# Ledger of designs, part 103: peptides against a protein of PDB entry 3EFO

Target 1, 262 residues: chain A of PDB entry 3EFO
Amino acid sequence: SQLADLYKSCETDALINFFAKSAFKAVLHQPLKVIREILVNQTAHMLACYRKNCASPSAASQLILPDSMKVLPVYMNCLLKNCVLLSRPEISTDERAYQRQLVMTMGVADSQLFFYPQLLPIHTLDVKSTMLPAAVRCSESRLSEEGIFLLANGLHMFLWLGVSSPPELIQGIFNVPSFAHINTDMTLLPEVGNPYSQQLRMIMGIIQQKRPYSMKLTIVKQREQPEMVFRQFLVEDKGLYGGSSYVDFLCCVHKEICQLLN

## One batch from the design tools (peptide; made by RFdiffusion4, then SolubleMPNN)

Design b2_p11_7_s3 (from b2_p11_7, 6 letters changed)
Fold by OpenDDE base, seed 2:
Structure b2_p11_7_s3 (fold): chain B 262 residues (1-262), chain A 11 residues (1-11)
Amino acid sequence: as target 1 above (262 residues)
Amino acid sequence: EPPPEILIEEP
């Protein structure tokens, strides 16, 4: 059917880009609450339409997504949790204005990375491989105290260090003997010159390639105050300012779909 | 409430 073909050909990243720009434009003349409701409604309607017209029969307790939209909910939730769409007094008007302007000019690839960061387990690096490590989901549950992770969203780059990260890796990256010796005020990694350091720098370079903005590097130690900022980029988790976790959003979307179809 | 089971399919 024509609808089936439509869902097969759907480019979710482009759709999110469109929704983001549309929503961020709407901020100028509509209440934030209404904008958020519209986004949720649009998500639910698209998926309800799929379930009604295209999906295979399944239990009502299941959320059915076409493959092309398998990441639609998570990206939509990220959009909903963006500071531009939040009214919290803790978020400055300047910050909202800044991010609004950024997104309004972003291409599809840029906005994709912006809303859902890359989180790379660099502690698993194979220095003999030129391949980037496979990204993990942006959730605290995917971090490990023994791990070292690089997060990038096109604007910021974080190097997160677990409290139990291997001393040999700490030495390799920072040329210091232990976690405690890492200076989190650094915005540049030292040129240690060993294969691991070189590989990490190469990865960082690749991530920076073709990005319109130079990403500032922030070194983050687990359980230190700056980690709270870092955790805001773990977009599948509950937001600091009341945004839903991915799981909660899935429940919300599912409920809305059921309401539309029952 | 528990999250729904997610089914991903080709239409």
Scores: peptide ipSAE 0.398, ipTM 0.913, DockQ to the pose 0.891
Fold by OpenDDE base, seed 4:
Structure b2_p11_7_s3 (fold): chain B 262 residues (1-262), chain A 11 residues (1-11)
Amino acid sequence: as target 1 above (262 residues)
Amino acid sequence: EPPPEILIEEP
């Protein structure tokens, strides 16, 4: 059917970009609560329409997504959790304005990365490979105390170190003997010169490629205070400022779809 | 409440 073809050809990243810009424009003349409700409503309506007209029969307890929109909910939740759409006094007006303007000028690829960061398990690097490590889901559940992760969202880059990160990797990256010796005040990795260090630097370079902004590097140690900033970019988790986890959002969307269809 | 089971399909 024509409708099925429409869903099949849907570009979720473009759709999210559109929703983001529309919402961020609406911030100027609509209450944030209304904007959020509209976004959720639009999400639910799109998916309800699919379920009604295109999807295979399935139990009401199931959330059915067309493949083209399999990441729509997670990105939508990320959008909803963006500081621009949150009515929290902890978020400065300047920060909201800044991010709003950034997104308003972002292309599709940029906004995709912005809303859902790339989280790479650096501790798994193959120094002989030119391939980037496979990104993992942006959730605390995917972190490991023994791991080292690089997170990038097009604006910020974080190198997160687990408390039990391998000393050999720490030595390789920072040229220090242990986790405790890592200086988190640095914004640049030292030129250690070993293969692992060079590979990491290469990866960082690749991530930086074709990004309109230079990403500042922040070194983050697990369980230190600055980690909280990093945790905000684990977008599938519950937000610091009242945003839902991805799981909770899925429940919300599912319920609304059911309400629309029943 | 557990999250809904997600089914991904081609239309």
Scores: peptide ipSAE 0.402, ipTM 0.915, DockQ to the pose 0.876
Fold by OpenDDE base, seed 3:
Structure b2_p11_7_s3 (fold): chain B 262 residues (1-262), chain A 11 residues (1-11)
Amino acid sequence: as target 1 above (262 residues)
Amino acid sequence: EPPPEILIEEP
């Protein structure tokens, strides 16, 4: 059917870009609460239409996503959790204005990375491989105290160190003997010169490629104060300022779909 | 690198 073909050809990344820009334009003349409701409603209506007209028969208790829109909910939740759309006094007007303007000028690829960061487990690097490690889901559940992770969203780059990170990797990256000796005030990695250090630098370079902004590096130690800033980029988790987790958002969308269809 | 499709079943 024509409708089925429409869903098959859907470009979710372009759609998210459109929704983001539309919402961020709307903040100038509509209440934030209304904008958030519209976004959730649009998400639910699109998926309800699919369920009604295109989806294979399935239990009503299941949320059914077409393959082309499999990441629509997670990106939509990220959009809803953006500071521009949050009504929290802790968020400064300057920060809202800054991020609003940034997104308004972003292309599809830029906005995709911005809303859902890359989170790479660099502690698993094979120094003999030129391939990037597979990204993990942006959630605390995917971190490990023994791990080292690189996060990038096109604007910021973070190197997160678990409290039990291997001393040999710490020495390889920072040329210091232990976790405690790492200086988190640095914005550049030292030129240690070993294969692991070189590969990490290569990965950072690849991530920086074709990005319009130069990402400054922030080194983050687990359980230190700056980790709170890092955690806000774990977009599938519950937000610091009241944003929903991805799981909670899925439940919300599913309930609304059911209400539309029943 | 987007997340995989997830089917949610509500109890």
Scores: peptide ipSAE 0.285, ipTM 0.840, DockQ to the pose 0.103
Fold by OpenDDE base, seed 5:
Structure b2_p11_7_s3 (fold): chain B 262 residues (1-262), chain A 11 residues (1-11)
Amino acid sequence: as target 1 above (262 residues)
Amino acid sequence: EPPPEILIEEP
């Protein structure tokens, strides 16, 4: 069917880019509450239409997504949780204006990475491989006290270290004997010269490739104050300023779809 | 309220 073909050809990343720019343009003349409602409504309508016209029969308790839109909900939630669209007094006007302008000029690939960061388990690096480690979901549940993770969203880069990070990896990366010795004020990794350090630097280089902005590196120790900034980029978790977790958003979308179809 | 089960399919 025509609708089936439409959903097969849907490019979610392009759609999110469109929604983001449309919403951020609308901020100039519509209340934030209305904009958020429109985005949720549009999401629900698209998915409701799919369920009604294209989807295979399934239980009402299931949220059915076409493969092309399998990441639509998570990206939409990330968009909704962006500071530009949040009605929170804690968010400065300057920050809103800044991020609005950034997104308005972003291409599809840029906005995709911006809204949903790459979170890479650095502690699992294979020094014999030239491939990037597989990214994990941006949630605290995917972190570990024993792990080291690199997060990048095209603008910022964070190296997060668990309190129980392996000393050998710490030494490999920072050339210091322990977690306590890591200087979090540094914005550049030392050139230690071992295979692990070289591999990490290579990965960071690959991530930086084809990005319009040079990403500043921030070293983050678990349970230290700067970790709070890092956690804001764990976009599937509940936002600091009232944004929903991915799970909560799925419930919201599902409920809205059911309301549209029943 | 439990989250919905996600079903991914080809249309």
Scores: peptide ipSAE 0.398, ipTM 0.914, DockQ to the pose 0.898

Design b2_p11_7_s4 (from b2_p11_7, 6 letters changed)
Fold by OpenDDE base, seed 3:
Formats: sequence, structure tokens, C-alpha cells
Structure b2_p11_7_s4 (fold): chain B 262 residues (1-262), chain A 11 residues (1-11)
Amino acid sequence: as target 1 above (262 residues)
Amino acid sequence: EPPPKVLIEEP
């Protein structure tokens, strides 16, 4: 059917870009609460239509996503959790204005990366490989105290270090003997010159390429205060300012779909 | 990096 074909051909990344810009335009003349409700409603309506007209028969207790929209909910939740759409007094007007303006000028690829960062397990690097390591889901559950992770969203780059990160990797990256000796005030990695350091720098370069903004590097130690900033980019987790986790959002959307269909 | 297709079952 025409409707089935529409869902098969849906470009979710373009759709998210459109929703983001539409919402961020609307903040100038509509209450934030209304904008958030509209976004959730639009998400539910699209998926309800699919369930009604295109989906295979399944239990009502299941949320069914077409493959083309498999990432729609997570990106939509990221949009809803953006500071521009949050009504929190601790979020400055300047920060909202800044991020609003940034997104309003972003292309599809830029907004995709902005809303859902890349999180790469650096501790698993093969120094002989030219390929980027496979990204993991942006959640604390995917981190490891023994691991080292690189996060990038097109604007910021973080190198997160577990408290039990391998000393050999710490020495390889920072040329210091232990986790405690790492200086988190640095914005550039030292030129250590070993294969691991070189591979990491190459990966950082690949991530930076074709991005319109230069990403400054922030070194983050697990359990230190600056880690709180890093955790804001773990977008599938519960937000600092009351935003829902991805799982909670899925439940919310599913309930609304059921209400629309029953 | 995109998440896999998600099937969620509500209790």
C-alpha cells in the first residue's frame, strides 16, 4: 500500500531535524509544555497509524516500530530533553538561546550527531585497525570502571576514564603512571608517540573531520565532579533536569498509542 | 550507532 511504502521510505534523521527546528521556532510563541506535548503526540500518532494500518498482528502490550523509525523514539526523547525545551530555572537563558541558534542552523547529519552522541570504547582499540571501534549505547550501563570511552556530539568531545582504567593505557595516552596523576585541566592529549596514542589521535581526527565546529577535548575522571557534565550526554539515561530515560519514554509513547487505538 | 529495532512489552 501507499502508506506502507511511506513508512518504508521514511528518513527518520530528516524528520528529527524537522521536528527540532519546528519546535525550536515554536518556543518563541508557544509555552514549552505545549511544545513538548505536541512532539509526544506527533510521535504517538505516527506510530499509531503504523500499528493500525501497516503493522503485523501482535499483542497490544507490545510497542511496534517500523524499521525506518527504529531510532525515532530515542531521538525524539533527546529532543524533548534538550535544554531549549526544558522549563527549569537552573538552565540559563543564554544557554537556551545558544543551543537554539545552533540547532536552527544544523543540517541533518549535524543534528543527528548532536542529539545522539557517539560513545566509543577506546580501551578496546586495535592499533592495527584503521576502522573506528563500534559505538555503544549512550548510557551509564555501557560504561565500565575498567574502561576508557570517547564521547562526541559534534560540539564537545570527552575522554572518560574509569577509576580502574588499565595503567598501561593511562601511560600510553597521558605518559603518567596512574589514574591519580592524570591532569583533567588539559584540553589536548600529549604527544606520547606510541601506537596506541597515535591510533587514538587518528580516531579523534576522524570524528572531527567534516564537522563545522572544532570540538574541544575534556578529560573526565569517573567519580569526579566534572563527570556530571559528561553524564548529561548519556542521553538514554534519566536527565539531570527531570527528563525521562529512553525506556521511560518508550513506555509513555506506547501508552499514548494504546489510548489512540482503543 | 543507531539503536536496534525495539520491541517493548508493558507488564
Scores: peptide ipSAE 0.292, ipTM 0.832, DockQ to the pose 0.104
Fold by OpenDDE base, seed 1:
Structure b2_p11_7_s4 (fold): chain B 262 residues (1-262), chain A 11 residues (1-11)
Amino acid sequence: as target 1 above (262 residues)
Amino acid sequence: EPPPKVLIEEP
């Protein structure tokens, strides 16, 4: 069917870019609550239409996503949790204006990375491999106290270290003997020169390639105060300012779909 | 409320 073909050809990243720009334009003349409701409704309507016209029969308790839209809900939730669309007094007008302008000029690839960061397990690096490690989902549940993770969203880069990070890796990256000796005020990694350090630097270089902005590096230790900033980029978790987790958002979308079909 | 079971399918 024509509808089935439409869903097969859907480019979710382009769609999110469109929705983001549309919403960020609308903030100038519509209440934030209304904008958020529209975005959720649009998501629900698209998925309800799929379920009604294209999807295989399934239990009502299941949320059915076409493969092309498998990441639509998570990106939509990230958009909804962006500071531009949040009605919180803690968020300054300047920050809202800044991020609004940034997104309004972003291409599809840039907005994709901006809304959903790359989170890479650096502690699993194969120094002989030229491939990037497989990204993990942006949630605290995917972190490990024994792990080291690199997060990038096109504007910021974070190197997160678990409290039990391997001393040999710490030595390899920072040329210091232990976690306690790491200086988190550094914005550049030292030139240690060993294979692990070189591989990490290469990965960071690859991530930085073709990005319009130079990403500043922030080193974050687990359980230190600056980790709170890092955790805001774990977009599948609950937001600091009342945003839903991805799981909660799925429940919300599913409920609305059921209401539309019922 | 428990989260819905998510099914990803190819149309």
Scores: peptide ipSAE 0.387, ipTM 0.910, DockQ to the pose 0.872
Fold by OpenDDE base, seed 5:
Structure b2_p11_7_s4 (fold): chain B 262 residues (1-262), chain A 11 residues (1-11)
Amino acid sequence: as target 1 above (262 residues)
Amino acid sequence: EPPPKVLIEEP
């Protein structure tokens, strides 16, 4: 059917880019609440249409996504949780204006990375491989106290270190003996010269490749104050300023779809 | 309220 073909050919990243720019343009003349409602409504309508016309029979308790839209909900939630669309007094007008202008100029690939960062488990690096480690979901649940993670969203880069991160890796990256010795004020990794350091630098280079902006590196120690900034980029978790977790958003979308179909 | 189970399929 024409609808089935439409859903097969859907490019979610392009759709999110469109929704983002449309919403961010609308901020100039519509209330934020209305904009958020429209985005959720559009999401629900698209998925309800699929459920009604294209989806295989399944339990009503299930949220059915076409493969082309398998990441639509998570990216939509990230968009909804962006400071531009949040109605919170804690968010400055300047920050909203800044991010609005950034996104308005972003291409599809840029906005994809911006809304959903790459989170890479650096502690699992194979120094003999030229491949990037597989990204994990942007949630605190995917972090470990023993782990080291690199997060990048095209604008910022964070190196997060668990309190129990391996001393050998710390030494490999920073050339210091322990977690306590890491200086978080540095914005550049030392050129230690060992294979692990070289591999990490290579990965950082790949991430930086073809990005329009040079990402500043922030080193973050778990349980230190700057970690709060890092946690804001764990976009599947509940937002600091009231944004829903991915799980909560799935519930919201599912309910709205059910309402549309019943 | 439990989250819905997500099913991903091809149309």
Scores: peptide ipSAE 0.382, ipTM 0.908, DockQ to the pose 0.896
Fold by OpenDDE base, seed 2:
Structure b2_p11_7_s4 (fold): chain B 262 residues (1-262), chain A 11 residues (1-11)
Amino acid sequence: as target 1 above (262 residues)
Amino acid sequence: EPPPKVLIEEP
């Protein structure tokens, strides 16, 4: 059917870009609550339509996504949790305006990275390989105290260090003997010159390639106060300002779909 | 409420 073909060909990243820009434009003349409701409603309607017209028969307890939209819910939730669409007083008008302006000019690839960061387990690096490590889901559950992770969203780059990260890696990256010796005030990695350091720098370079903005590096130690800022980029988790986790959002979407189809 | 089971399929 034409609908089936439509869902097969859907480019979710482009769709999210469109929704983001539409929502951010609407902020100028519609209440934030209404905008959020519209986004959820649109998501539910698209998926309800799929279930009704295209999906294979399945239990009502199942949330069915076409493959082309497998990441639609998570990206939509990220959009909903963006500061531009939140009315919390802790978020300054300037910050909201800034991010709004940024997204309004972002291409599809930029917005994709912006809403859902890359989180790379660099502690697993094979110094003999030129391949980037596979990104993991942006959730605290994917972090490990023994790990070192690089997070990038096109604007910021974070190097997160677990409290039990290997001293050998710390030495390799920072040329210091231990976690405690790492200076988190620095915004540049030292040029240590060993293979691991070189590989990490290469990865950082690759991530920076073709990005319109130079990403500032922030070094984050687990359990230190600045980690709270970092955790806000773990977009699948519950947000600080009341945003839903990915799991919670799935429940919400599923409920709304069921309501539409019942 | 438990999260729904998610199925990903080709249309």
Scores: peptide ipSAE 0.382, ipTM 0.907, DockQ to the pose 0.901

Design b2_p11_8_s1 (from b2_p11_8, 5 letters changed)
Fold by OpenDDE base, seed 5:
Structure b2_p11_8_s1 (fold): chain B 262 residues (1-262), chain A 11 residues (1-11)
Amino acid sequence: as target 1 above (262 residues)
Amino acid sequence: TSSVSIDMSSL
C-alpha cells in the first residue's frame, strides 16, 4: 500500500529533526504544554495509523513500531525532555534560547546525536581491534562501577569513570596509579603514548569528525558533584527536571495509541 | 512492512 511505502521510507532522524525544529519554532507563539501535547499526539497518531493500516494484528499489550520508526519514541522523549520544551523555572531563559538556536541550525545527523548521545564502554576496548566499541543505551543501568565510558552529543564529551575503574586503565589513560589521583579539572587527556591511550584518542577523534563544533571534554568521577551534569545526558533515565524515562514514555505512547484505536 | 513489537506487559 501507499501508506506502507510511506512508513518504510520514513527515517527517524529526519523526523526528529523536523519535529524539533517545528516545536522550537512554535515555542515563540504557543505554550510549552501545548507543544508537548502536539508532539505526543502526532507520535501516537502516526503509530496508531501504522498499527491500524500497515501492521499485522497483535495483542493490545503490544506496541508495534515500523522498522523505520523503531527508535522514534526514544528520540521523541529526548526531544520532549530538552530544556527548550520544559516548563521549569530552574532552566534559564538564556539556556533555552541557546539550545533553541543551536537546534534550529542543525542538520539531521547533528540533531540525532544531540538528542541521543553516543555512550561508549571504552573499558572494553581491544587495543588490537580497529573497530569502535558498540554504543550502549544512555541509561545509568548500562554503567558499571568498574567501567569507563565516553559520552558525546556533538557539543559535549564526557569521560565517566566508575569508582572501581581498573587501575591499569586509569594508568593507561591518565598516567596515574589510581582513581583518586585523577584530576577532573583536566579538559585534555595526557599524551601517555601507550596503545590504550592512543586508541581512546583515536575514538575521540572519530567522534569529533564531521561535527560542526569542537566538543569540550569533561572528566567525571562517579559519585562526585560533576556526575550530576553527566547524568542529565543519560536520556533514557528519568530527567532531573521532570522528564520521563524512556520506559514511562513508551507506556504513555502505548496508552495514547490504544485510546485512538479503541 | 517490517515492524518491531514491544510487549508492554513485560515492562
Scores: peptide ipSAE 0.453, ipTM 0.929, DockQ to the pose 0.938
Fold by OpenDDE base, seed 3:
Structure b2_p11_8_s1 (fold): chain B 262 residues (1-262), chain A 11 residues (1-11)
Amino acid sequence: as target 1 above (262 residues)
Amino acid sequence: TSSVSIDMSSL
């Protein structure tokens, strides 16, 4: 059917870009609560329509997503949790204005990365491989105290270090004896010159490639104060300022879909 | 049309 073909051709990244810009424009003349409700409703309606007209019959407990939209909910939740759409006093007007303007000028690829960061397990690097490590989901559950992770969203880059990070990797990256000796005030990694350091720098270079903004590097130690800033980019977790976890959002969307189909 | 099914009772 024409409708089925439409869902097959749908590009989630383009939709998210459109919804983000539309919502951020609407902020100028509509209440934030209304904008958030519209976004949730739009998500639910699109998925309800698919379930009704395109999907095979399934149990009510199932959330059915077309392949083209399998990541739509997670990106939509990230959009909803963006500071521009949150009415929290802890978020300054200047910060909202800044991020609003940034997104309004972003292309599809840029906005996709902005809303859902890359999180790479750097501790798993094979120095003999030219392949980038596979990104993991942006959740604390995917971190390890023994791990080292690189996070990037096109604007910021973080190198997160677990409290039990391997000393050999610490030495390889920072040229210091231990986790305790790492200086988190650094915005650049030292050129240590070993294969691991070189590989990490290469990966950072690839991530920076084709991005319109130069990402400043922030070194983050687990359990130190700056980790709080890093955790804000773990977008699938519950937001610090009241945003839902991805799981909670899925439940919300599923409930609304069921209501529409009932 | 290929689709992904998530069992919401398992979440």
Scores: peptide ipSAE 0.453, ipTM 0.929, DockQ to the pose 0.941
Fold by OpenDDE base, seed 4:
Parts: structure tokens; C-alpha cells; sequence
Structure b2_p11_8_s1 (fold): chain B 262 residues (1-262), chain A 11 residues (1-11)
């Protein structure tokens, strides 16, 4: 059907870019609450339409997503949790304005990365591989106290270190004997010169080269205060400023879809 | 059309 073809051709990254720009334009003229409601409604309507017209019959307890939109909810939740759409006094007007302007100029690839960061388990790096590590979902549940992760969203880059990060990797990256010796005030990794360090630097370079903005590196130790900033980018988790977890958002969307179809 | 199904009762 024509509708089925439409859903098949739909690209979530393009939709999110569109919704983001639309919403961020609307913030100048509409209340944030209304904008958020519109975004949720649009999401629910699209998915309800799919379920009604394109999907095979399924139990009401099932949330059915077309393959083209399988990640729409998570990205939509990320959009909804963006500071521009959050009415929080902790977020300065300047910050909102800044991020708004950034997104308004972003292409599809940029906005995709911006809303859903890349989180790379660099503790699993194969120094002989030219491939980037496979990204993991942006959730605390995917972190490991024994792991080291690189997060990038096109604007910020974080190197997160678990409290039990292997000393060998610490030595390899920072040329210090232990986690405790890592200086988190540095914005550049030392040029240690070993293969692991070189590979990490290469990865960081590749990530940077794909983005229009220079990403400042922030080194974050688990359980230290700056980790709170890092956790804001674990977008599938419950947000610091009142945003829902991905799971909660799915439930919300599902409920709304059911309401539309009943 | 291929789709993804999420069992919401498991969440």
C-alpha cells in the first residue's frame, strides 16, 4: 500500500531533525508543555496509523514499530529531554539559545549524534583493528566499573573511566599507575606513544573529523562530581531535569497509541 | 512490512 511504502521509506534521523527544528522554532511562540505534547502526539499518531493500517494484528500489550521507526521513540525522548524543551530554571537562557541555534543549523547526521550520543567501549579496543568499537546504548546499565568509555555527541567528548578500570589501560592512556592518579583537569590525552594510546587518539580524531564543531575532551572518573555532567548524556536513563527514561517514554507512547486506537 | 514488536507487559 501507499502508506506501507511511506513507512518503509521513512528515515528516523530525518524525522528527528525535522521535529527538532520544528519544535525549536516553536519555542519562541508556544509554551514548552504544548510543544512536548505535540511531539508525543505526533509520535503516537504516526505509530497508531502504522498499527492500524500497516502492521499485522497484535495484542494490545504490544508496541509495534515499523523497522524504519524502530529508534524513533528513543530519539524522540532524547529530543523531549533536550534543554531547549525543558522548562528548568537550572538551564540558562543563553544555554537554551545556544543549543537551539546549533540544532537549527544541523544536518540530519549532526542532529542524530547530538540527540543520541555515541558511547564507545574503548576498553575493548583492538589496537590492530581499524574499525571503531561498536557503540553501546546510552545508559548506565551499559557501563562497567571495569570499563572505559568514550562518549561523543558532536559538541562534547567525554572519556569516562570506571572506578575499577584496568591499571594497564590507565597506564596506556594516561601514563599513570592507577585510576587515582588520573588528572581530570586535562583536556587532552597525553601522547604516551604506545599502540593503545595511538589507537584511542586515532578514534578520537575520526570522531572529531566527522563533526563540524571541535569537541572538548572531558575526562570523567566514575563517582566523582563531574560524572553528573556525563550522566546527562546517558539519554536512555531518567533525566536529571525530569526527563523520562526510554522505558517510561515507551510506556507513555504505547498508552497514547492505545487511546488513539480505542 | 517488517516491524519490531515490544512487549510492554515486560517493561
Amino acid sequence: as target 1 above (262 residues)
Amino acid sequence: TSSVSIDMSSL
Scores: peptide ipSAE 0.448, ipTM 0.928, DockQ to the pose 0.933
Fold by OpenDDE base, seed 1:
Structure b2_p11_8_s1 (fold): chain B 262 residues (1-262), chain A 11 residues (1-11)
Amino acid sequence: as target 1 above (262 residues)
Amino acid sequence: TSSVSIDMSSL
């Protein structure tokens, strides 16, 4: 069907870019609550239409997504949780204005990374491999107290260290004997020169390549105060300012789809 | 068209 072809041709990254720019334009003329409702409704309507006209019959308990939109809900939730669309007093007008302007000028690739960061398990690096480690989902559930993770969203870069990070890796990266000795005020990794350090620096370089902004590095220790900032970028989790987790959002969307189809 | 199905009863 014509509709089936349409859904097949849709790209989530392009859609999110469009929705983001549309919403961020609308904030100038419409209440934030209305904008959020529109985004949720649009998501539900698109998916309801697919289920009605394109998908095979399935149980009502199933959320059906076209393959081209399999990650649409997670990105949409990220958009909804962006500070530009939140009315919390803790978020300054300047921050909203800044992020709004950034996104308004972002291409499809930039906005995709901005809304859903790369989270890489650095502790799993094979120093003999030239391949980047596979990214994990941006959730605390994917972190490990024994792990070291690199997070990047095109604007910021974080190196997160678990409280039980291997001393040998700490030594390899920072040239210090233990987790306690890591200086989190540093914005640059030392030139240690061992294969692990070199590989990590290479990965950081690759991530920085072809990005329009230079990403500042923040070193974060688990359970220290600055970790709170890092956790804001674990976008699948519940937001600090009342935003839903990815799972909660899926439930919300599913409920609305069911209401539209009943 | 290929689709992804999520069982919402498991969430």
Scores: peptide ipSAE 0.460, ipTM 0.930, DockQ to the pose 0.934

